# Ledger of designs, part 193: peptides against a protein of PDB entry 6RGO

Target 1, 392 residues: chain A of PDB entry 6RGO
Amino acid sequence: MALKLLGFNQDATCFSVISSNKGVTIYNCDPFGKCFELEKSTSNDEELDFLVEMLFSTSLIAVVDKTIGASKRKKLKIVNTKRKATICELTFPHEIMDVIMNRKIICVVLKSDQIFVYDISCMKLLRTIDVRGEKLKSTSKFRNSEAVGDIGVRVSLSTDNNSILCYSSYSKSDKENAPLNDIVVFDALKCIQINVLPAVHQSNIVCIACSPDGMLMATASEKGTIIRVFKTIDTENDEPILVNEFRRGSRPSRISEMKFNHDNTLLACVGESDTIHIFALPVTTTEADANEDDTLQQSSHSLSSSINGLQYISKGLANRFGKIIVSKIPTQSQQRHVAYIKIPENAKYRIGFPKDTTNTIHICGEDGNYLVYSIPRNEVGPCTLVKSNTFD

## One batch from the design tools (peptide; made by RFdiffusion4, then SolubleMPNN)

Design b2_p15_4_s1 (from b2_p15_4, 9 letters changed)
Fold by OpenDDE base, seed 2:
Structure b2_p15_4_s1 (fold): chain B 392 residues (1-392), chain A 15 residues (1-15)
Amino acid sequence: as target 1 above (392 residues)
Amino acid sequence: SKVDELKEAMSEKME
């Protein structure tokens, strides 16, 4: 049976899949089992394609039927899974490319490079973000070039109530082929642009992850060799703060998903490679706990490897056009993974971090495997398989 | 209402 992975929810308590025979199925992770099924409405042998965005473990889901010929690719359904009922349907002018949500906001990304931001509690439109802007509309012959792969606006939303939205934007170039290599940080509740990170990669950004608290973001380009982690809100001398630069590999490979764990100590990435990579982030000591004078000298030699995250303030080499180019961190100072998981070649996997166990990762594959791994704390090495389940 | 149904769906666990 052909499975297509849709992904985990925000806290990795559920994941969704498309089964060719059954339609959309949602599985609970613990206890493992099917908790919802959306039956295939059509008897046609058409390959099913759906977007399903979950709201944690709640009965609220957003569904888009993307199946070819279905004429529903512009329709967002908000469904109550328990009632098996559509609460509302929204129709968009263009095909829906992505849907992301938290407890406050739902964002709908269109093929037109528009982001529609809604208050989820009432489905009121708060903002339409036009990433191309008005000036680029004139030459937007929609590249209906079938051949240019899934190059569109990428988005990530904080899972908290602050609702920090990070999205890829076109660099300010008069060239018709401006790359999607800028990042905009946006307060989705206030509808205010907070920050702009210019030219964070040389090519289009194809993957973005926002941290659960919205304080960090990770970016990867089409090359997928380097992952950059930035502060979202904080700036230094009005310049973006590069926290980390990770090297996934030397060979180009598309990254399909990245996730932070709940405490921002780990970043995982998955894609077309046979390896899920997990990177350690420096613990941002929030200055708040400095006051408890608790003198307990317990000399636990935690090898706090002082990852002196050299805050390379990458002095953006202002190129001849005044654009901050994120300086290349020397290849020798690029951090590698601290942990990894080997996955079958050509198997698509999704990743999720559970809230309650910061050193555990959930993964699921189009091979029908749901796997729980323990992440090593004190050594660089493979993750240990803790639990496995199968689904169809 | 739509708002009540949204509130319900956001407050109940998936079964």
Scores: peptide ipSAE 0.646, ipTM 0.967, DockQ to the pose 0.863
Fold by OpenDDE base, seed 1:
Structure b2_p15_4_s1 (fold): chain B 392 residues (1-392), chain A 15 residues (1-15)
Amino acid sequence: as target 1 above (392 residues)
Amino acid sequence: SKVDELKEAMSEKME
């Protein structure tokens, strides 16, 4: 059967899939089993496509029927899964490309490069962000660049209540084909722009992950060779703070998803490659722990020594147009993965980090495998398979 | 109301 993965919820307690024969199924991770099914409304042999965003382990889901020919690609349904009832339906002027949520906010991304920000508690519109409208103020010509179907606004939302929204924006260039390589950091609750990270990659950003607390953001371009991690809010001399630069690989490969673990110590990435990569993040010591003189010789072993390259983004070449090009960290200082998982070639996988076990990762595949891996802490190596289940 | 149903759905865990 053709499975299509929708992904894990925010805490990896559930994942959603599209089964060609059944429609949308939500699985609980532990105990493993079906917890909800949305039946296929049409007997047609059309390839099913849906967006489903689940609010943690709650009965609230957002659903978009994206099936080709479906008149519903502009409609967001908010559903109570326990009641099997639609709470409300919203209709948008354009096709819905993405939906993200936390306990406070729903963001709806349209094919028009608009982001609609809602208060989830009442479905009141708080803000419409027009990412194209900002481009048009900078570029006098409407190129109807028919968005080559893969290049659009990418978003990520913090899973906490601070509701930090990171989205890709068009770089200020006099070129008619400005790439989506800027990042805007936005307070979705207050509806204010907090920060702008200009030209974080040379090409379009195709993947963004926000940390659970909203303090970190990971970005990857269409090349998918380098992952950059930035501070979202903090700046140094009005310049973005690059915390990490990770090398996923030497060959170009699309990254489809990235996630931070719950404590911001790990970043995982998955995509078109045969390998899920897991990177270690430096623990941001909040200055508060510096004062407890408690001499506990926790022998946190030797892996710390190479991380001390806080490479200040040296004022890279301010090219004549005031564009801060994030200086490429020398290839020698690019951190590699600390752990990895091998996955079948051409199998699409999704990733999730459970809240309670910072050293485990949940993965699910279009091959019908749900897998739980243990992440090694003290060595660089493969993850160990702890649990496996199958779904159809 | 829609607000009450949203509040319910956000509070009810899937069993």
Scores: peptide ipSAE 0.621, ipTM 0.945, DockQ to the pose 0.838
Fold by OpenDDE base, seed 5:
Structure b2_p15_4_s1 (fold): chain B 392 residues (1-392), chain A 15 residues (1-15)
Amino acid sequence: as target 1 above (392 residues)
Amino acid sequence: SKVDELKEAMSEKME
C-alpha cells in the first residue's frame, strides 16, 4: 500500500501514518501496535492527504483533511480518539498548512502566512500573527501556490509548558520577493515577541526545530547543507547567539524534519538524503549552584573530546543595510555529525526522540519500517539497530 | 461542556 508519514508525537511514544486504503492510523511505539484508526470518510480513489497533530500519548488529536477536492482543507477537527468523537471544529479563512501543539497551546498555520494561536484547554484564540504584516496586505498577489512550491511560514513549538514558538518571517527588504529568512521567537502563552533573529540564512528557511525547553532553535534553508543552532531568548550585545553551525553535507538536499533530544545534547535531521544525521550539542553546564554536600564521585567520563572548536562568535556583520547577516562560520569550524543512520534513498523517514532514553532515536519510513536505534556516545559512527517492527 | 471534553481528552491515554 502507499504509505504517507505524518510523524511522531512530541515524546516519540506514537507515530501517525496515512494508508491509502484505511485513512489515518496511529501506532504505539512500545509495545508496538496500532492504537487508533481514522477511517476514510470518502469512497473516492482520491489520494488521501491529512494533517494529524498528536498531544503526546493522550486521546487528543488535531486533524485536517487536506485531500484534493475536499472542502475540508480549512477545517481543524479536535478529536477524542478514545471516544472516536469530534470535540470541536474550527474553520479558517485559508487552507491549513501546519498544526503544532503542546499541553497549553495549539498553533494553526494558514496558507495566508497567518498563525492562529489558541489556548488548547478551551480553544480560545489568544493571538493572530500576520507574518506578511500590514504592508503586504495591499499586494493581493496571493503567491500563486502552484509556482511557489513548499515555501511558506515554518513553525516549531517547545514541548514544555513555556510554549516558545519559533516561526520564519519575511526579511524587511523592500523587495517584492523578500525571503522567509528571519526568525521570530514568540511567547505563545503571554502573546509577546521575545526575540528576532534577522537573516539567519541567505535563502528561505524550510525547517525549524525548537528544543523541548524552548531555549534552543535549529534552522535549515532550502539548500539544507548547513544547520544553524541559536539561543532563542538570550542575546549577546543585542545580537543573536549562534551556538553551533553543523554541516549536513556538501550537496544541496532538502531537510524535512529536525528534532532535539529531551536533554538538548543531540540534534537529528532527516530529509531527501539517504542519511539521518545526528549532531552533538555542547552541554551548557549550567553552573550548578555548588550546594556543598554529597561527594559521590560519579566519574562521569565525559569524554571532553577537546573539540576546541573556537567559539568564533561569528559577529553578525551588520551589512550596509543595518541587517545582521549571520556570517558563515569558516568551513573548517563547521561540525559534522557524530552519528548517522542509513535509510533507503527513495523512502521518506520521520524521526523522534523518546523522553526516557536520550541515547536512542525512533525512526519510521514510508517503506513500512519502524526502527529504534542506539546512538553511540564514545565514537563517531553508525547507530546500532536495537528494535525493528513493520506496519501497513 | 466543550471544556470538559477537552480536559478529558488531554487526561486520557490513547488506547
Scores: peptide ipSAE 0.653, ipTM 0.968, DockQ to the pose 0.862
Fold by OpenDDE base, seed 3:
Structure b2_p15_4_s1 (fold): chain B 392 residues (1-392), chain A 15 residues (1-15)
Amino acid sequence: as target 1 above (392 residues)
Amino acid sequence: SKVDELKEAMSEKME
């Protein structure tokens, strides 16, 4: 059967799939089983395409039917899965490209590079963000590129109540083909721009992940060789906004999804490669005042020593050319994965981190496998398979 | 109301 993965919910308690025979199915992860089905609206052998975003383990889902006709692709349905009832329907001027939510907000991304921010509790529009801005409206012929993988605005939202929205934006270069290589950090509740990270990659950003608390953000470009992790907020202590740079690989490969675990200690990435990569983030130990005394020489070879190369972002260049955040970090400071999972070649996988087990990762494949892996703590190596289930 | 139905759907766990 042809399966299409939609992804995990925010806490990896459920995942959603499109089955060519059934329609949309939601599975519970533990106990493993089907918990909801949305039947096909059409009897035709048409390739089903949906966006489905689930609100944690609740009965609230957002659904966009992308299968048939330009009209349905502009409609967002909010559905109660327990009642099998549509609560409300919103219609947009353009095709819906993405939908993200938390307990406070829904963000709807359009093909027009607009982000609509709603209060989820009432579906009131809080803000429309126009990523192209007023100046670019005149010259941008709608890229009618139905090209599979078209470079659009990417978004990620914190899963907490802070509701930090990170989105890709066009660089201010007067070039007709300005890349989507800036990041905007936005408080979606207050509707305030917090930060702008210019030119975080040389090419378009194709994947963004926000940490659950909204304090960190990961980005990957079309090359997918380097993942960068940034603080979302400028800290008073002159600390670099760029906190990590990870090397996924030497060969270009598209990253489709990245996720932080719930304590910001791990970043996972998946894409077109045969490997899910898991990176360790430096725990920002707030040095609480460790009082003087206990001399226990435990040789914690803290992986901290290699980060010293980031110091030379000289304060002086930031003022004239907007914050050049990405100075040429020497290729020497790029960390590798700490753990990995091998997946079948050409199988699309999705990833999720369960809330209660920071060293566990959930994955599901278009091959019909739902897999739970344990992540090694102290060793660089493969993850261990803990549980497996199949779905259709 | 739509607000009550949203509140219900947001509070009800899937069994």
Scores: peptide ipSAE 0.613, ipTM 0.942, DockQ to the pose 0.840

Design b2_p15_4_s2 (from b2_p15_4, 9 letters changed)
Fold by OpenDDE base, seed 3:
Structure b2_p15_4_s2 (fold): chain B 392 residues (1-392), chain A 15 residues (1-15)
Amino acid sequence: as target 1 above (392 residues)
Amino acid sequence: SVIDKIKEAMSERMS
């Protein structure tokens, strides 16, 4: 049977798939098993296409049927899985491209490059973000919407209650063909723009991941050779916003998904390549004000790889031209993966990090494999397979 | 209400 992967939930306790014969199925990871099925509405041999966003392991899901007709592609259903009942339905002016949620917010991305931000508790619209309208204020020429192909606005939302939304925006360059290579950081609860990261890549951003706490963001372009990690908020200490640059590979390959683990120590990426890459992040010691008392000298040998080599051209020149020139991080400072998983060629995989085990990764494939890997802590090498299950 | 049904669904574990 043809399987299509939808992905893991926020804590990798469940994953969702489309089966051509069954419709949408949600699997629980531990104990492994089917926990929900949404039957296909049509008996036709039409290729099923759905968006399904889960809210952790709760009975709340958001569903978009993309299989048939332009009208269905504009409808978001909020469903209780336990009751098998639609709670409410929202209709949008354009096709829904993506849906993301946490315990506070639902964001709906449209083909119009609009982001609708809702309070999940009442489905009240908090904000409409018009990414094209922001471009038009900077550039007088409408790009015909149809010519952008698969390159739309990308979004990621923090899984915590802070609800930090990161989205790709059009560069303010006077070029008619301005890429989606800016990032906006947005407080989805307060509806305030926190930061703008201009020109984070040379080409369109195709993948974004926000950390669970919303403090970090990872970006990849359509080239997929370099992953950049940024702080979402400017720190008062003039610290560089760009904290890491990782090399996935030398060959161009699309990254389809990136995930941080729950403690921001690891970043994983998956895509069209035969390899899932896992990168180590420097532990940002938030110096929380350690009140004086308990001097437990846990000698965390932080591999302080001296980030001394990032001579950022001083903020003074960058501010004058509004371009944070991401100074070409010398190719020597590009870190490689610390761990990897080999996956079958041409199989699409999804990734998730479980909350309770920061050195474990869950993966699932369109080949019908659900796999749990242990990530090596002290050595660069392959991940070890811990558990395997199959699904249909 | 829709609000009550959302609260219910968010409190229930998928089974």
Scores: peptide ipSAE 0.704, ipTM 0.977, DockQ to the pose 0.864
Fold by OpenDDE base, seed 2:
Structure b2_p15_4_s2 (fold): chain B 392 residues (1-392), chain A 15 residues (1-15)
Amino acid sequence: as target 1 above (392 residues)
Amino acid sequence: SVIDKIKEAMSERMS
């Protein structure tokens, strides 16, 4: 049967899949099993296409049926899974491309490069973000880009209540083909732009991950060779802070998903390659105020890998247009993965980090495998398989 | 209301 992966929820306690015979199925990770099924609305042998966004382990889901006709692709259903009932339905002017949510906010990304931001508690519209802006509306004939990967706006939302929204934006260039290589950081609750990271890649951004706390953001371009990690809010001299630059590989390969773990110590990436890569992030010691008293010697086995060489080369190379381009870290100082998982080349995988075990990763494949891996702490190497389950 | 139904769904675990 053809499976299509929809992904993990925010804490990797559930994942969703489209089964060609059953419709949408949500699996619980522990104990492993089906916890929800959305049956096909039609008996037709049409290829099922859905967007499903989960809200942790709650009975609240957002569903877009993309299977039949242009009208359904514009409808967002908020569903109670336990009641098997639609709570409300929203209709948009354009096809829904993505839906992301946390306990406060739901963001709906349209094919028009618009982001609709809602207060989830009442489904009130807080903001419409037009990523193209007013000036670009006139010249973009719908790219009938038959190019296989519809280069649209990418979004990521913090899983916490701060609701930091990161999205890709068009570079200020007078060229009709401006790349989606700027990032905007947005407070989705206050509806305020916090930061703008200009030209973080040379080509379109195709993947973004926000950390659970919203303090970090990872980006990858169409090349998928370099992943950059930035601070979202903090700036140095009004310049973006590049925390890490990771090398996934030398060959171009699309990254489909990236995730931070819950303590911001790891970044995982998956895509069209046979390998999930896991990178270590430097532990930002928050200078918590040294109030003297609690000498709890938590022996933090700090992997003091002496990352001596991250000179903050805040040498923004002003490009020909006066935009600061984040300086490339020299290829020799680009960090590689600390851990990896080999996956079948032809199987799409999704990744998730569980909250309670920062050194564990959940993965699921269109091959029907749900796998739990342990991430090595003290060595560079393969992850160890801890648990395996199958689904259909 | 829609608000009450959202609050309910957010308070319930998927089963």
Scores: peptide ipSAE 0.708, ipTM 0.977, DockQ to the pose 0.858
Fold by OpenDDE base, seed 4:
Structure b2_p15_4_s2 (fold): chain B 392 residues (1-392), chain A 15 residues (1-15)
Amino acid sequence: as target 1 above (392 residues)
Amino acid sequence: SVIDKIKEAMSERMS
């Protein structure tokens, strides 16, 4: 059967798939098993296409049926899985490209490069962000180039209640074909733009990951050779703070997904390559406010790897047009992965980090494998397979 | 209401 992966939920407790014969299936990770099925509405041999966004392990899901007709592709259904009932349906002017949520916010991305931000509790529209309209206001000459293929607005949302939304925006270049290489950081609750990171890549951004707490963001371009990690909110002299620059590889390869672990110590990426890469982030020593009391001597052998985190102050080289270009970390200082997982060539995989085990990664493949890996702490090397299950 | 149904769905675990 052809499987199509939809992905993990926010805490990697569930994942969703499309089965060509069954429709949408949601699996629980532990204990492993089916926890929801959405049957096909039609007996037609049409290739099933759905968006499904989960809200953790709750009975709340958002569903878009893309299989049949242009009208369904514009409809978002909020479903209670336990009741097998639609709670409400929203209709959009354009095709829904992506849906992302947390416990507070639903963001709906349209083919029109619009982002609709909703309060999940009541499905009230809080904001419409018009990424094209913002571009047109900044530069009068932008033709509505139809998003050719997979190039469109990318979004990521913090999984916490702070609801930090990161999205790709068009560069303010006077060129008719300005790339989607700016990032906007947006408080989705307050509906306020917090930060703008200009020209974070030379080409279109195709993947964004926000950290669970919304304090970090990872970006990758269509080249997928370099991953950049920025602070989302904090700036230095009104300039974006580049925390890390990782090298995935020397060969171009699309990154389809990136995820931070729950403590912001690891960043994983997956895509068209035979390898999931896991990168170590510098542990931001949160100054533990030394509230005195509780004596539990967890002997965390802090391997003080003195990663002299060169605070690469992105000296924005103002190009001749006053644009801050994020300074490239010298190729010699580009960090490689600390861990990896080999996956079958041409198999699409999705990744998730469980909340309770920051050194564990969940992966699932269109090959029908659900795999749990342990990430090595003290050595650079392969992850160890801990658990495997199959699904259909 | 829609609000009550959302609140319910958010309080229930998928089974």
Scores: peptide ipSAE 0.716, ipTM 0.978, DockQ to the pose 0.857
Fold by OpenDDE base, seed 1:
Parts: sequence; C-alpha cells; structure tokens
Structure b2_p15_4_s2 (fold): chain B 392 residues (1-392), chain A 15 residues (1-15)
Amino acid sequence: as target 1 above (392 residues)
Amino acid sequence: SVIDKIKEAMSERMS
C-alpha cells in the first residue's frame, strides 16, 4: 500500500499517515495502535492528499482535504476525533499549504503567501500576515503563481503557550526574484513582530523549526548543507544572534523536517538523504541556575567542543546594497552531528521527540515502520534501536 | 457552542 506520512504531533505521542486504501489514520505511539481513522469519502483511485494537524494527544485535529479535484483544498475542518464530528469549518480565499497549532493558536498558511492567525479557543481571526504585501509595495509584478513549485512561505510555531511564530519572508531586494531568505519572528498572541533576521541563507528557506519554548529557531535552505540556529527574541547590537551552525553534509539534499527536543539540547533533521542527523546544542544556562551552589561534582565530561564565544555575526560583507548577509562561519567551526540514524534510501521519514525521554527519538517511515531510538549521550555514533512497530 | 465543542475536544484524549 502507498503510505504518505503527515508527521508526529508536538510531543511525539501520536503520528498521522495517509493510507491509499483507508484514508487518514492516526496512531498512538505508546501503547502502539490505531486511535483514529478518517475514512476515504470517495471510491475514486485519486491520490489522497491531506493536511492533518494534531493538538498533542487531544481529540482536537485540524483537517484539510488536499486531494486533487476534491474542491476542499481551501477548507479547514476542526474535528473532534472521539465524536467523529466537525466542530467548525473555515473557508479561505486560496489553497491551504500548511496548518500549525498549539494550545492557543492555529496558523493557516495559504498559497497566496498569507498566514492567518487564529485564537483556537473561539476560532477568532487575530491577524492576517501578508508575506507578499511587504514586497508588493515595491514591485507590482505578481510572480506567475504557476511556477511556484516547492518554494512557499514556511512556518514554525512554539509548542508552549507563548506562541512564538517563525516564518520565512521575502528579502527586501529590488530584484523581481527576491528569495524567501529572511525570517520574521512574531508573537502570535499579541500579534506583534518581535524580530527580523535578514538573509539567513543565500537561497530560499525550505525548513524552519521553532524550539518548544520559542527561544530558538533552526533554518535550512534549499541546499540543506548547513543548518543555522538563532535566538528568536534576543539581539546583540540590533543584530541577530547565531547560536550554532551545523553541517548536515557536503552534498545538497533537501531537509523536509527539523525538530528540537523538549529541553533544547538536541536538534534533529530528516529529508531526502539516507540519514537522520542529530546535533547537540550548547545548554544555554539561564542566569537563574547560577545561584544554586550545590557542589555536586557530576563530572559532566565536557565535550569541550571549544565553542569559543558567541560568534557575533560580524557585519558580513555589506553587499553593495547594505544588506547584512549572514557571514559563512568557517567550515572548520561548523559542528557535525553527534548522532545519526540510517534510513532506507528514498523512504520518507518524519521525526518526533517525546517529552519524558530527552535522549529518545521517534521516527516513522512511508515504509510502514515506527521506530524508537536511543540517542547516545557521551559519544558520537549511531542511535540504538529500542522499539519497532509496523503499520499499514 | 463552537467554543464549548473546542474546549471539549481539547480536554478529551484521543483513544
């Protein structure tokens, strides 16, 4: 059977898949089993496409039927899975490209490069963000929407209640072909722009991850060779703070998903490559924990990766137009993965971090495998398979 | 209401 992965929920307690024969199925991770099925409404051999956004392990889901010809690609259904009932339906002016939520906010991304921000509790529209509108004030030429293949606005939302939204925006270049290589950080509750990170990559951003607390974000471009981690809110001399630059590989490969673990100590990435990469983040000691003088000499073998200081994004070569391009960190200072998982070639995988086990990662594949891996703490190496289940 | 149904769904675990 052809499976299409939709992904894990926010805490990796459930994952969703599209089965060609059954429709949308949601699996519980532990105990492993089916917990919801949305039956195929049509007997047609049309390739099923859906967006399903889960709200943790709750009975609240958001569903978009994206199936070609279904005429429902502009409709968001809020569903109670336990009741098998639609709570409400919203209709948008354009096709829905993505839906992301937490306990406070639903964000709906349209093919028009608009982001609709809703209060989940009442489905009240809080904000419409027009990512093109900031550009259109300078150049009236609509990019012909026909050639918009894989390049669109990317979003990530913090899983906490602070509801930090990171989204890709068009660089303010006078060029008709400005890349989606800026990041905007937005408080989705207050509807305020907090920060703008200009030109974080040279090409379009194709993947963004926000940390659960919204304090960090990871970005990857179409090249997928370098992952950058930034502070979301904090700035230094009005400049963005680059916390880490990771090298996934030397060969270009698309990153489809990135996730932080719940304590911001790990960043995982998956995509078109045969390898899931896991990177270690430096523990940002919040100044608050410095006062407990508890002399427990836990020999934290400092993996003395000499992260010599906060590399200021030194004013990168101001291109002739005064744009700060994020200076390439020298290849020698780029951190490699601390752990990895080998996956079948051409199998699409999704990743999730469980809340209760900081050194565990959940993965699921379009090959019908749900796998739980242990992440090594003290050595660079492969993850160890702890649990395996299959689904159809 | 829609509000009550959202609140219900957010309080119920998927089973």
Scores: peptide ipSAE 0.712, ipTM 0.977, DockQ to the pose 0.866

